# Designs tried in a protein design run: peptides against a protein of PDB entry 3C66. Part 31

Target 1, 189 residues: chain A of PDB entry 3C66
Amino acid sequence: KSWANLFEKNDFFFRYKFYLEITAYTRGSDEQHLKWSGLVESKVRLLVMKLEVLAGIKIAHPFTKPFESSYCCPTEDDYEMIQDKYGSHKTETALNALKLVTDENKEEESIKDAPKAYLSTMYIGLDFNIENKKEKVDIHIPCTEFVNLCRSFNEDYGDHKVFNLALRFVKGYDLPDEVFDENEKRPSK

## One batch from the design tools (peptide; aimed at target 1 F18)

Design b2_p20_2 (made by RFdiffusion4)
Pose (drawn by RFdiffusion4):
Structure b2_p20_2 (pose): chain A 189 residues (1-189), chain P 20 residues (1-20)
Amino acid sequence: as target 1 above (189 residues)
Amino acid sequence: EYDIEVYPEFIHVTGEEIME
């Protein structure tokens, strides 16, 4: 074999059928999002610990990089549809109604200056100890405990017209396009 | 096909509720 093989890109978004995504939103400034998403990202490891000790959870595997994007966001209505529609491949298409900030357009006049909404998403891939028969697995408490941990006593993130946090349980075929690069086809049925 | 159901499917908590 060759050195090129050792350095082949991982296949994180193909190896699991289930993913937990944690999303920090900011309808505000660049530095408001830096602090906010920075806080949330700092707590994600704790969710891994809380999840992984559970009977039923075989593994909670965090990816190493957050997925970031921002949209021009004039109205409160837009910020809300971003939260609603972002995260699932079934629904992320509605985001095309808003202008996405890219490598090419980040420097343009009507974009550089426009008010923006910011997203930062981390993925925890899940695998399960399948109990007995087809049963419901409840991981709600660790998820809310994680949410309660996303706080600062010296920084108010209470204005939800600005700061928001969301979690989604998303099956592999339904992952957002952003996680698969130009090469990769997405998982199927 | 899937042999398992996982709850929750979605969680959204406002910043105000977190700060309380």

Design b2_p20_2_s1 (made by RFdiffusion4, then SolubleMPNN; from b2_p20_2, 13 letters changed)
Fold by OpenDDE base, seed 3:
Structure b2_p20_2_s1 (fold): chain B 189 residues (1-189), chain A 20 residues (1-20)
Amino acid sequence: as target 1 above (189 residues)
Amino acid sequence: DENIIIEPESLRRSGSEIMS
């Protein structure tokens, strides 16, 4: 399909008015996250297939590369905060209270062996056929099926203290800063 | 500005909220 070629960032985050963010969270080891996020990533195409056949959806195109980040996450409350605040420009500044793990600091003694939350985020650009329609698009079913598919793959993924999966519907102007380069201006409303 | 989808908040958690 045509969306399979969308492996580069280019103008992807300016092309659509709406996006579906799929974030796999892991509070545990890097190995645990690799397995979990890899599974989620491998299933995104199935979600796209279910979305694109909905009458109200004109386009559902995945950005094929995940965005990766990790935070020092000392407590369960911090983990909940990450899940609550991440994925929206309006709320992401709250994450500044946590230590972002970077290539520059990952080897620091205070960070290297600290508890971490890992995030892998996939994006689907959406265009709708409902500009003049009263009926709204219901994406609840395909999204729920997707979550169930991922969570049921391994019994370990049922542990919400470690593994989480969130889907967030976001407008282009409210995308997280991570999707834009320093020289790019955020889309306006 | 218009809410195009139904129950967008239910998707933000992969727990009982989206399964119920």
Scores: peptide ipSAE 0.060, ipTM 0.706, DockQ to the pose 0.357
OpenDDE base, seeds 1, 2, 4, 5: peptide ipSAE 0.045, 0.184, 0.112, 0.057; ipTM 0.704, 0.750, 0.728, 0.702; seeds 2, 4 fail the geometry check

Design b2_p20_2_s2 (made by RFdiffusion4, then SolubleMPNN; from b2_p20_2, 13 letters changed)
Fold by OpenDDE base, seed 1:
Structure b2_p20_2_s2 (fold): chain B 189 residues (1-189), chain A 20 residues (1-20)
Amino acid sequence: as target 1 above (189 residues)
Amino acid sequence: DENIIIEPEKLYRSGSEIMK
């Protein structure tokens, strides 16, 4: 990957006003998630290539490291809630209603044997050519092509009860807490 | 605020726009 060393975590999430989040979800086994998220991550460079050639986009730079998390997910409604609330600082507090799986608690019997939702998230920083005027940038085509590319790889990935894929456009001040260190201040609006 | 409009500004999920 030619862009693997372009950015360090230290300033990536402060460099851009806008980001595209790509999240792979799996409600199933760790092995299922590893395969699904690995596939999605392997295709991100293709999405970047399609975004950077859009007239309104000056630059599209991926952050190379995925963010990983998992929750105890007893019901399908919980899984839907995770997909609805994750990826935005405005809504992520709703996830506190679920048990976050950590290295400290993962061996507890109540957690170890519980159904889980796994999340892997990739980020693309976006810079636009638009200055002092209102312009529209349509990202529908590249995003749709990316989702179709990932979902069509294996017929099993068509099972939305297990595998899901979401792309979210987010402003820098609304990034999830996971991207910042404890000592870092969130970008202001 | 920024004079940038991204369309659609909604969540993409399984190739479709989802209202939230």
Scores: peptide ipSAE 0.180, ipTM 0.754, DockQ to the pose 0.338
OpenDDE base, seeds 2, 3, 4, 5: peptide ipSAE 0.047, 0.171, 0.200, 0.192; ipTM 0.722, 0.768, 0.799, 0.790; seeds 4, 5 fail the geometry check

Design b2_p20_2_s3 (made by RFdiffusion4, then SolubleMPNN; from b2_p20_2, 9 letters changed)
Fold by OpenDDE base, seed 5:
Structure b2_p20_2_s3 (fold): chain B 189 residues (1-189), chain A 20 residues (1-20)
Amino acid sequence: as target 1 above (189 residues)
Amino acid sequence: EEDIEIIPEELRVSGSEIMS
């Protein structure tokens, strides 16, 4: 399947009511993150295939481009906070307590040499087969298999102080601000 | 209005902090 031809960014995050976020976290070097996130990204297609065959899921379409961000992350508590708060509009404001690394500030001495947490996030748009306007869908198995596949690839990825991986189910109106352009309005409830 | 419940809502590498 050629997913790249199906959706553009501007349409993708308005097309679905529900999304699955896959975020690879690295508190370490950019090289470490490149390897880790690259591995995770390479396995997303396998997760999509497993989701598509579930009875409750009508459509599972990945957005092929990852979203990249990084924060100054001086403590392990900060790293935990990032993992807790990132991925939803409801909670992402807590990240304002940390310094976001940007192209404009990355060369500043205080940022250049600071410990960093790197984030790469992939999105899967979901459409469900709804019965009687209520549906319960269990995606635990395919998601767990995906996580296990990624973290078992290399023994280094078992170090949770450095490498982490999270999947989060998010409603369209609760998507992080990063997926929308400045001129776009987030979907309403 | 549609009500969709996904299990789990969040899954981490450790698998111990699964939220639904």
Scores: peptide ipSAE 0.270, ipTM 0.793, DockQ to the pose 0.394
OpenDDE base, seeds 1, 2, 3, 4: peptide ipSAE 0.269, 0.254, 0.175, 0.268; ipTM 0.794, 0.778, 0.589, 0.797

Design b2_p20_2_s4 (made by RFdiffusion4, then SolubleMPNN; from b2_p20_2, 12 letters changed)
Fold by OpenDDE base, seed 4:
Structure b2_p20_2_s4 (fold): chain B 189 residues (1-189), chain A 20 residues (1-20)
Amino acid sequence: as target 1 above (189 residues)
Amino acid sequence: DENIIIEPKELRVSGEEIMK
């Protein structure tokens, strides 16, 4: 299978046991989010490069397109909750308490003018070179550097009330539902 | 940045987890 094919959704979310999720959050306007998420997305390849050179990383393969979602987010607490619960199947059910904005409902009066949190999530499939259980792979450093890089790009991006960036290490069976089609069964544990 | 959101907090993936 060519590298080009690996960038297609196809079996990307079934191919790896582990994924790194990069989520850009914006509680504000869609314009703000477009700028923020666009920046983050533009830097993902730098993170990939940093991951690839780690001895314990065999493969760091980015999925080419982001997953976009937005929620009605009337309060800061809601925004914090989103950031806390999003990104794993085991926790994402908590998001059901919020209104997911969809093409079907976005024009509803209660949604159209509501404060929103926007999410853009990039995924990196990870394969490791670890051969024994005592070994560890520290991906914290490159992730931290990545966040700092993105946030330092513009002073506005330092406002955590508006802009946030999360990196989550997730197992394949715990990927959010969004990455799977309706007819796809999520990987088993 | 103390507000960096990284989960788990320490992304030091153990061989035990990887090889599980």
Scores: peptide ipSAE 0.340, ipTM 0.884, DockQ to the pose 0.053
OpenDDE base, seeds 1, 2, 3, 5: peptide ipSAE 0.334, 0.288, 0.310, 0.303; ipTM 0.882, 0.866, 0.875, 0.871

Design b2_p20_3 (made by RFdiffusion4)
Pose (drawn by RFdiffusion4):
Structure b2_p20_3 (pose): chain A 189 residues (1-189), chain P 20 residues (1-20)
Amino acid sequence: as target 1 above (189 residues)
Amino acid sequence: SSSSYLEHLLEQFKSIIPEE
């Protein structure tokens, strides 16, 4: 074999059938999003611990990098549809109605200056100890406990017209395009 | 102090059915 093989990219977004995504939103400034997403990101490891001790959870595997994007966001209505539509491949297409900030256009006049909404998503891949028969598995408490941990007493993130946090349980075939690079086909049926 | 979040999305975590 060769050195090139050792350094082959991991296949995180193909190896699990289930993912938990944690999303921090900011309809505000760049630094407002830096602090906000920075706080949320700092708590994600705690959710891994809370989840992984559970009977039923075989593994809660955090990916090493947040997925970031921002859109030009004129209206409150837009910020809301971003929250609604972002996260699932079934629905993320609706985001094409807004202008996405890219490597090419981040420097353009009508984009550099436009008000923006910011997204920062972390993925926890899940695998399960499948109990007895096909049963429901409830991981609600550790998810809400994680939410309650996303706070600061010296910084108010209470204005939801600005700051928001969301979590999604998404099957592998339904992961957002952003997680698969130019090479990779996405998982199927 | 507290922060804002999308509560309705957490309802899905009450009833996860894993695939074999």

Design b2_p20_3_s1 (made by RFdiffusion4, then SolubleMPNN; from b2_p20_3, 10 letters changed)
Fold by OpenDDE base, seed 3:
Parts: sequence; C-alpha cells; structure tokens
Structure b2_p20_3_s1 (fold): chain B 189 residues (1-189), chain A 20 residues (1-20)
Amino acid sequence: as target 1 above (189 residues)
Amino acid sequence: STSAYDEERLKEFENIVPEE
C-alpha cells in the first residue's frame, strides 16, 4: 500500500537529494537493446532489495518508468563519450555534438541506416541513514552483484563495447534535464 | 565474476558521501 501512492510521477525527482542512475547502453540494433535493457530493468528490483537492507540506507525507491534515448554513434569514441557525459546535468550538454534520434528524424536516410547507441535509464531515489553528513556509505557489494547478474545472463553481455551497464550516484540538482517537464524547475543547491 | 572494467567503475561505490 505504501508504494502505490508514491507512483504519482509528479514529485519523484524532487523527493530525494540523491539518486542512483542505472543505464543500459547498446551499440547495435534496437532488438539487441530491447533484450539487454529489458534484462537490466527486470533486475533493478533485486538491487533495490539489496540496498534497502544496508544499515546506511533508509530508503531505496525505484522510479518505475525507464528513460529512453538513442544517438547516432558512428565511432567507438562517440560511444565512450556518451557513457562519460550522459547522466549528469553538468556534462550532458556535450551530447549535443551527437545527433539525437527523434520521431521526427528517424526516417531520414542518414539517420535510419546509421550506427546507433541506445540508452535506457532507471532511477532509484535514495535516503540515507547516517548520523554525520560526512559519513561514508558502502554500496559496492549490491551494485557489483547487480552488474554481475546482468553480465552473466548471456555471454554476449560480457562485451562492454557493445553492451554496457553504468551506475551513477547523482545529486538531485545534477539530474539530467530529461527527468523534468518543461514547466518544472530543477532543484538548486 | 566482474570484469576488470566493471570493477574499476564500481570502486567509487565503496565510498559514497551523501553530502549536499
């Protein structure tokens, strides 16, 4: 019952000061990405369960809808750049150097047949149970177990040059623009 | 087991500091 009322999308990205971003990357076909991202998404609940039992974690709440994007990605360097820059407001403007695939442009010949990187991102809102704001929390084990679980499902998913999985710890004021509506103001420091 | 690539990226999660 307590989780059902939290599904009203309207304030999820304002509720928490901290978020864990989970991004599945695919440099390949839409079909490859659908399988990979679907697998990753299916395992997020297990990660949440493992986070919730940590003494330093008070709340781990997943946002249920993934954020989807795709870019023309002609080179491996472009793919690395996407992974480096995506997921933070501070760095996401660098992605403007790449062609974002949209419903309006996807049928253009130069885009339709171009190599693509696909992104699916899940968010977990975090509240910490720490006495001192300078206290460190170790979430390495559950995150590692999660990555291993996803990577070990299929041998093909071991190749990070095609199928990558990134976790990012992000502050609310540094969330990507994609999580906010046009009429919403991002959290400030 | 995790690859060396994944292990390097996950190492930061040993020391999360929830400071504003």
Scores: peptide ipSAE 0.567, ipTM 0.936, DockQ to the pose 0.480
OpenDDE base, seeds 1, 2, 4, 5: peptide ipSAE 0.441, 0.521, 0.503, 0.466; ipTM 0.907, 0.929, 0.924, 0.917

Design b2_p20_3_s2 (made by RFdiffusion4, then SolubleMPNN; from b2_p20_3, 6 letters changed)
Fold by OpenDDE base, seed 3:
Structure b2_p20_3_s2 (fold): chain B 189 residues (1-189), chain A 20 residues (1-20)
Amino acid sequence: as target 1 above (189 residues)
Amino acid sequence: STSSYDESKLEEFKNIIPEE
């Protein structure tokens, strides 16, 4: 199946019941994040190719644009919290304890020079070839290969204090609020 | 190669249950 077409986010995030979220995290400079996230994004296609050929996967379709956010991240604990809480509607409210960097506030003195965590998130919509809702699918191999491919590109990316890469399997009704417009209702179960 | 840390996070992906 061709996935070369650009999707509107409101169409894409209502189309599938399941999503794989791929988030590149950087606690460092914007330049560091640009390189890291750009690398991760460049490899998503390879992950999709590996997923779509699995017998249990009917469709693996990437959303073509990353979602980008950044937070003031004073401590390593804050960085761990971001990685734990981000990517699920159930947990994302915990991020409200941190200062979200926006175009409106990025030039404020308290934010401009503050330590930051940068996030770039790619989404893959998934449809499964399952007859029984309890049937298991193993996707860990292609996901592991993907992480290895990204982490092994540069030795600096092995520093988990700076660079992280997380994959999260989520249901459509538990997608983060960022993927929906204000006037859109999130999918129900 | 994937670090033990990264591998441990992906262990759950051995048993994805696409149940609503």
Scores: peptide ipSAE 0.483, ipTM 0.875, DockQ to the pose 0.482
OpenDDE base, seeds 1, 2, 4, 5: peptide ipSAE 0.450, 0.470, 0.458, 0.464; ipTM 0.870, 0.878, 0.872, 0.872

Design b2_p20_3_s3 (made by RFdiffusion4, then SolubleMPNN; from b2_p20_3, 7 letters changed)
Fold by OpenDDE base, seed 4:
Structure b2_p20_3_s3 (fold): chain B 189 residues (1-189), chain A 20 residues (1-20)
Amino acid sequence: as target 1 above (189 residues)
Amino acid sequence: SSSSYDEEKLKEFKNIIPEK
């Protein structure tokens, strides 16, 4: 099967047991987020290449499209909460305390002018070359290099009050609801 | 430094246990 067929949404979030989530966060303008997320997205391929060559990794396949979301984010604490809770089904329910910005509500006066946190999330499906279930894999180096590469691109991206970049290692059954269509059942444990 | 904040969050990636 060509690499092109691996990027079809239909089974990507069911194909792997493990995923690396890469989320670019911006608490600021849509323009700031577009620049930041676009940069991060442009570097994901480099991360994949670095992951693929690790002895413990059998497969690292990126999903080609980002998932976009935004929340009303009136405080720094809310922004920290978003970064803590987002990216896991176990914790994402905490985000219900915040107003999700949608196409239906974005023009509401209470939302339009509100401070926002923007999120762009990329996914990498992972298969490990580990025989023993207790064996550890170290992906710290390529992940650190990736984050440093993104952060060092522009001095402004060093401001954690505005720009953040999180990597999360997630099991398929703990993926956020956003990756599944309404008719799709979440993978079992 | 911005690097120290990100490095702390990434420490968990030193010891990923892909439990089946």
Scores: peptide ipSAE 0.400, ipTM 0.871, DockQ to the pose 0.495
OpenDDE base, seeds 1, 2, 3, 5: peptide ipSAE 0.395, 0.389, 0.400, 0.361; ipTM 0.868, 0.867, 0.866, 0.857

Design b2_p20_3_s4 (made by RFdiffusion4, then SolubleMPNN; from b2_p20_3, 6 letters changed)
Fold by OpenDDE base, seed 3:
Structure b2_p20_3_s4 (fold): chain B 189 residues (1-189), chain A 20 residues (1-20)
Amino acid sequence: as target 1 above (189 residues)
Amino acid sequence: STSSYNESSLEEFKNIIPEE
């Protein structure tokens, strides 16, 4: 399958009812995050290939551009909160308690040298071969293999205080606000 | 029903129900 057409945001976040979010978290330096997120991103294609061959999955299409964000993250509790709340419209408002790092504020003295959590999020749009809305799909194996592949690449990535990886199964209407433009209306149920 | 999984909870991905 040619993914060339999936580099453009366009209607990607409206095409599917379901998405798999893959977020690489780093509480450390931007250099650490670049290495970690780059590794994770490099393996997403392998995950997609494994998902596509599952009988219950009709389509697995990656949005190839990562979404990048960073927060001032003074404590480990803040880092846990970010990982808990990020990736769902229902919960993402809790992140407003943290200082989002932006191009406008990144040079502020209180932000520049502050501890940060970096986030890189990849999205996979999913379409299922379901006859019944209650039919179960098992994606455990390919997702586990993906996580293991990322974590095993470097021993340093075993430090969960610094490096984390989360997968989230999300409905289109519960996607984070970051995936929509200001003029786009969130999908309804 | 948003299912979020870290690496320790991927077992839950055995039972994804794509219910609208």
Scores: peptide ipSAE 0.289, ipTM 0.809, DockQ to the pose 0.299
OpenDDE base, seeds 1, 2, 4, 5: peptide ipSAE 0.277, 0.274, 0.284, 0.288; ipTM 0.806, 0.808, 0.809, 0.809

Design b2_p20_4 (made by RFdiffusion4)
Pose (drawn by RFdiffusion4):
Structure b2_p20_4 (pose): chain A 189 residues (1-189), chain P 20 residues (1-20)
Amino acid sequence: as target 1 above (189 residues)
Amino acid sequence: DEENKILYKFRESDKMEVTV
């Protein structure tokens, strides 16, 4: 074999059938999002611990990098549809109605200056100890406990017209395009 | 097919459950 093989990219978004995504939103400024997403990102490891001790959870595997994007966001209505539609491949297409900030256009006049909404998503891939028969598995408490941990006493993130946090349980075939690069086909049926 | 479960901090949310 060769050195090139050792350095082959991992296949995180193909190896699990289930993922938990944690999303920090900011309809505000760049630094408002830096602090906000920075706080949320700092707590994600705690969710891994809370989840992984559970009977039923075989592994809670965090990915090493947040997925980031921002859209020009004129209206409150837009910010809301972003929250609604972002996160699932079934629905993320609706985001095409808004202008996405890219490598090419981040420097353009009507974009550099426009008010933006910011997204930061982290992925925890899940694998399960399948109990007995096909049963429901409840991981609600550790998820809400994680939410309650996303706070600061010296920084108010209470204005939801600005700051928001969301979590999604998304199957592998339904992961957002952003997680698969130019090479990779996405998982199927 | 099952739908994805969603939890919001400042909005209505789903219970975080999955069937396996």

Design b2_p20_4_s1 (made by RFdiffusion4, then SolubleMPNN; from b2_p20_4, 8 letters changed)
Fold by OpenDDE base, seed 5:
Structure b2_p20_4_s1 (fold): chain B 189 residues (1-189), chain A 20 residues (1-20)
Amino acid sequence: as target 1 above (189 residues)
Amino acid sequence: EEEEKVLRKYGESDKMVLTV
């Protein structure tokens, strides 16, 4: 099967049992987010390279496109909730309490001038070299190095009130709804 | 059910040891 089929959205989110999500968060301007998310995205390939050399990892395959979303985020508590609840199907329903910014509503006065949290999420599909059903794979080092690399790039990115970065390990059946099309059935457990 | 692992610098940070 051609490399082209490996990067089709529909095949990617059904291909792996496990995913690493990398989400860049910005509570600020769109320009701030563009710079921050662009930096994070530019470094994902370095993380992939570090993951692929781990003995327990057979494949670390990045999805080529980020998922972009934004919410009205009037408070710091809302921003913390977004960071806590986003990225898992089990928890993402809590975000329904916030106003999702869409192309249809972005020009509404109540949304246009509201404080926003911007999210850019990159996905890495993971396949593991497991001989025995209870093998542990430690990815803490490469993940921590990646976070430190992104956060240390500019002094402004040290402000956790504005800029955040999270790495989330999820199972394919617990991927956010955003990765599936309306006609797609999420993977079963 | 194996718990989700999340690494955050300024919040909840799990040790990224995966059971697969």
Scores: peptide ipSAE 0.347, ipTM 0.821, DockQ to the pose 0.778
OpenDDE base, seeds 1, 2, 3, 4: peptide ipSAE 0.333, 0.309, 0.324, 0.332; ipTM 0.814, 0.813, 0.810, 0.815; seed 1 fails the geometry check

Design b2_p20_4_s2 (made by RFdiffusion4, then SolubleMPNN; from b2_p20_4, 10 letters changed)
Fold by OpenDDE base, seed 2:
Structure b2_p20_4_s2 (fold): chain B 189 residues (1-189), chain A 20 residues (1-20)
Amino acid sequence: as target 1 above (189 residues)
Amino acid sequence: EEEERVLRKYGPSDKMVLTV
């Protein structure tokens, strides 16, 4: 099936009950993040292919565009907090303790020169074969292979102080607010 | 509800967070 059907953002985050979030984190320069996130994004298709062949997965459908965000990140503890709290509606409010970098504030002196954490997040919508109750779907294998593939590409990506990668399995009702437009109602449980 | 029960039993863990 041609991925060329630009699934209009309009219903993607309502279409599936389950999503896999893939977030590339960088605490460093914008250039470092562009290289890291670009690599991760380039490999998502391989992960999808590995997910699609699992007997318990009916559909693994990637959203085509990454979500980009950045925070002022003064400390390593802040960076750990971002990685812990990001990617879930239940926990994302903790990120309000950090300064979100926006187009409106990025030129402020206090923000411009501040250490930053950059985030690029890809989403895969998942539909499961309910009828085949016989096999536990374990997506850890393809996910681990994906992480290893990304991390092994360059030795520099072994530095967890700078580069991180998270895969999070999330229910549609617990997706971050960033995926919904202001006028869209979050999916119910 | 039935779908959710099946997925809980046979699907991936609700909290798969792989941070590596």
Scores: peptide ipSAE 0.041, ipTM 0.674, DockQ to the pose 0.082
OpenDDE base, seeds 1, 3, 4, 5: peptide ipSAE 0.037, 0.029, 0.036, 0.078; ipTM 0.682, 0.667, 0.652, 0.720; seeds 1, 5 fail the geometry check

Design b2_p20_4_s3 (made by RFdiffusion4, then SolubleMPNN; from b2_p20_4, 8 letters changed)
Fold by OpenDDE base, seed 2:
Structure b2_p20_4_s3 (fold): chain B 189 residues (1-189), chain A 20 residues (1-20)
Amino acid sequence: as target 1 above (189 residues)
Amino acid sequence: EEEEKVLRKYGPSDKMELTV
């Protein structure tokens, strides 16, 4: 059974207490973003494999589809703000200061020609072995290796003004609103 | 207090601070 068939979207964001968010950011063209995000997405499976072998991790399950969003991003400060605020329910409301690009507004002249930040976000659900509370699960190593793998693929991806990659460890109750359907209640603390 | 294992991105760099 493909991973895609195992995770019906319906319960993935309720199944785990913890998630690893992997977001590829691009401030540039859609073509640049497609190449960058496509590369990052292609390597997520390798990260999962590295996480699964850690003694403190019982389960590492990727969600199969990326979440895509884009914002009008006039300045470098706006791009830094997006990278700081995105990926947490506690902070994502700060993004309301920026214009979200939608299918309804993308053809507006003010949006069409505006500088944009593109975001592609992958999620990994994590279950930890509780019994070994003594083992600090250091996911830093596999995460760093993953970032290095993505950045080293092409020299152009060394430009942090254009290409960025963030990994966030997030609790289920603090997942962004984008992962829930309108009728779904956010997980409680 | 479940130590908030927060991977914070510090700055525009790929600096993952995994506070696990």
Scores: peptide ipSAE 0.126, ipTM 0.693, DockQ to the pose 0.274
OpenDDE base, seeds 1, 3, 4, 5: peptide ipSAE 0.120, 0.036, 0.039, 0.099; ipTM 0.685, 0.685, 0.650, 0.702; seeds 4, 5 fail the geometry check

Design b2_p20_4_s4 (made by RFdiffusion4, then SolubleMPNN; from b2_p20_4, 10 letters changed)
Fold by OpenDDE base, seed 4:
Structure b2_p20_4_s4 (fold): chain B 189 residues (1-189), chain A 20 residues (1-20)
Amino acid sequence: as target 1 above (189 residues)
Amino acid sequence: EEEEKVLRKYGESDEMVLEV
């Protein structure tokens, strides 16, 4: 199959046992988020290149489109909660305590005027060179370099009250519900 | 339960060791 067929959504979230999620968070304006997320997204390819050269990584394959979400985020504690709970099926149910902004509700006065946290999430599918079933792969260096690269690009991105960036390693069965269509069943353990 | 590895902010995590 051509590399082009690898970028079809239809099997990407079923193809790998492991994923790296890259989430750009913004508690601020949509314009701030657009700039921040756009920067992060533009650098994902550099992270992929750094991951691919690690001996333990066989494949690092980026999904081409970000997943976008936004929540009403009245408090800093809500913003920390979003950053803590987002990106895992095990924990994402905690986000139900917050109002998800949707196309249907975005014009409601209570939502329109509310402070918002914006999220853009990129996914990298990972395949590992596993000789033995219990190998550990350290990806700390390339991930840290990536975060530092994004955060240092503009001084404004140093404000953790507004801009955040997380890299989360997840198993395919623990991917957020957002990556699956209504008719898709999440992978089993 | 394998604890999820999360790197945040400026790469403040000491480790990003994946169990695979």
Scores: peptide ipSAE 0.286, ipTM 0.794, DockQ to the pose 0.684
OpenDDE base, seeds 1, 2, 3, 5: peptide ipSAE 0.274, 0.299, 0.277, 0.282; ipTM 0.782, 0.807, 0.791, 0.797; seed 2 fails the geometry check

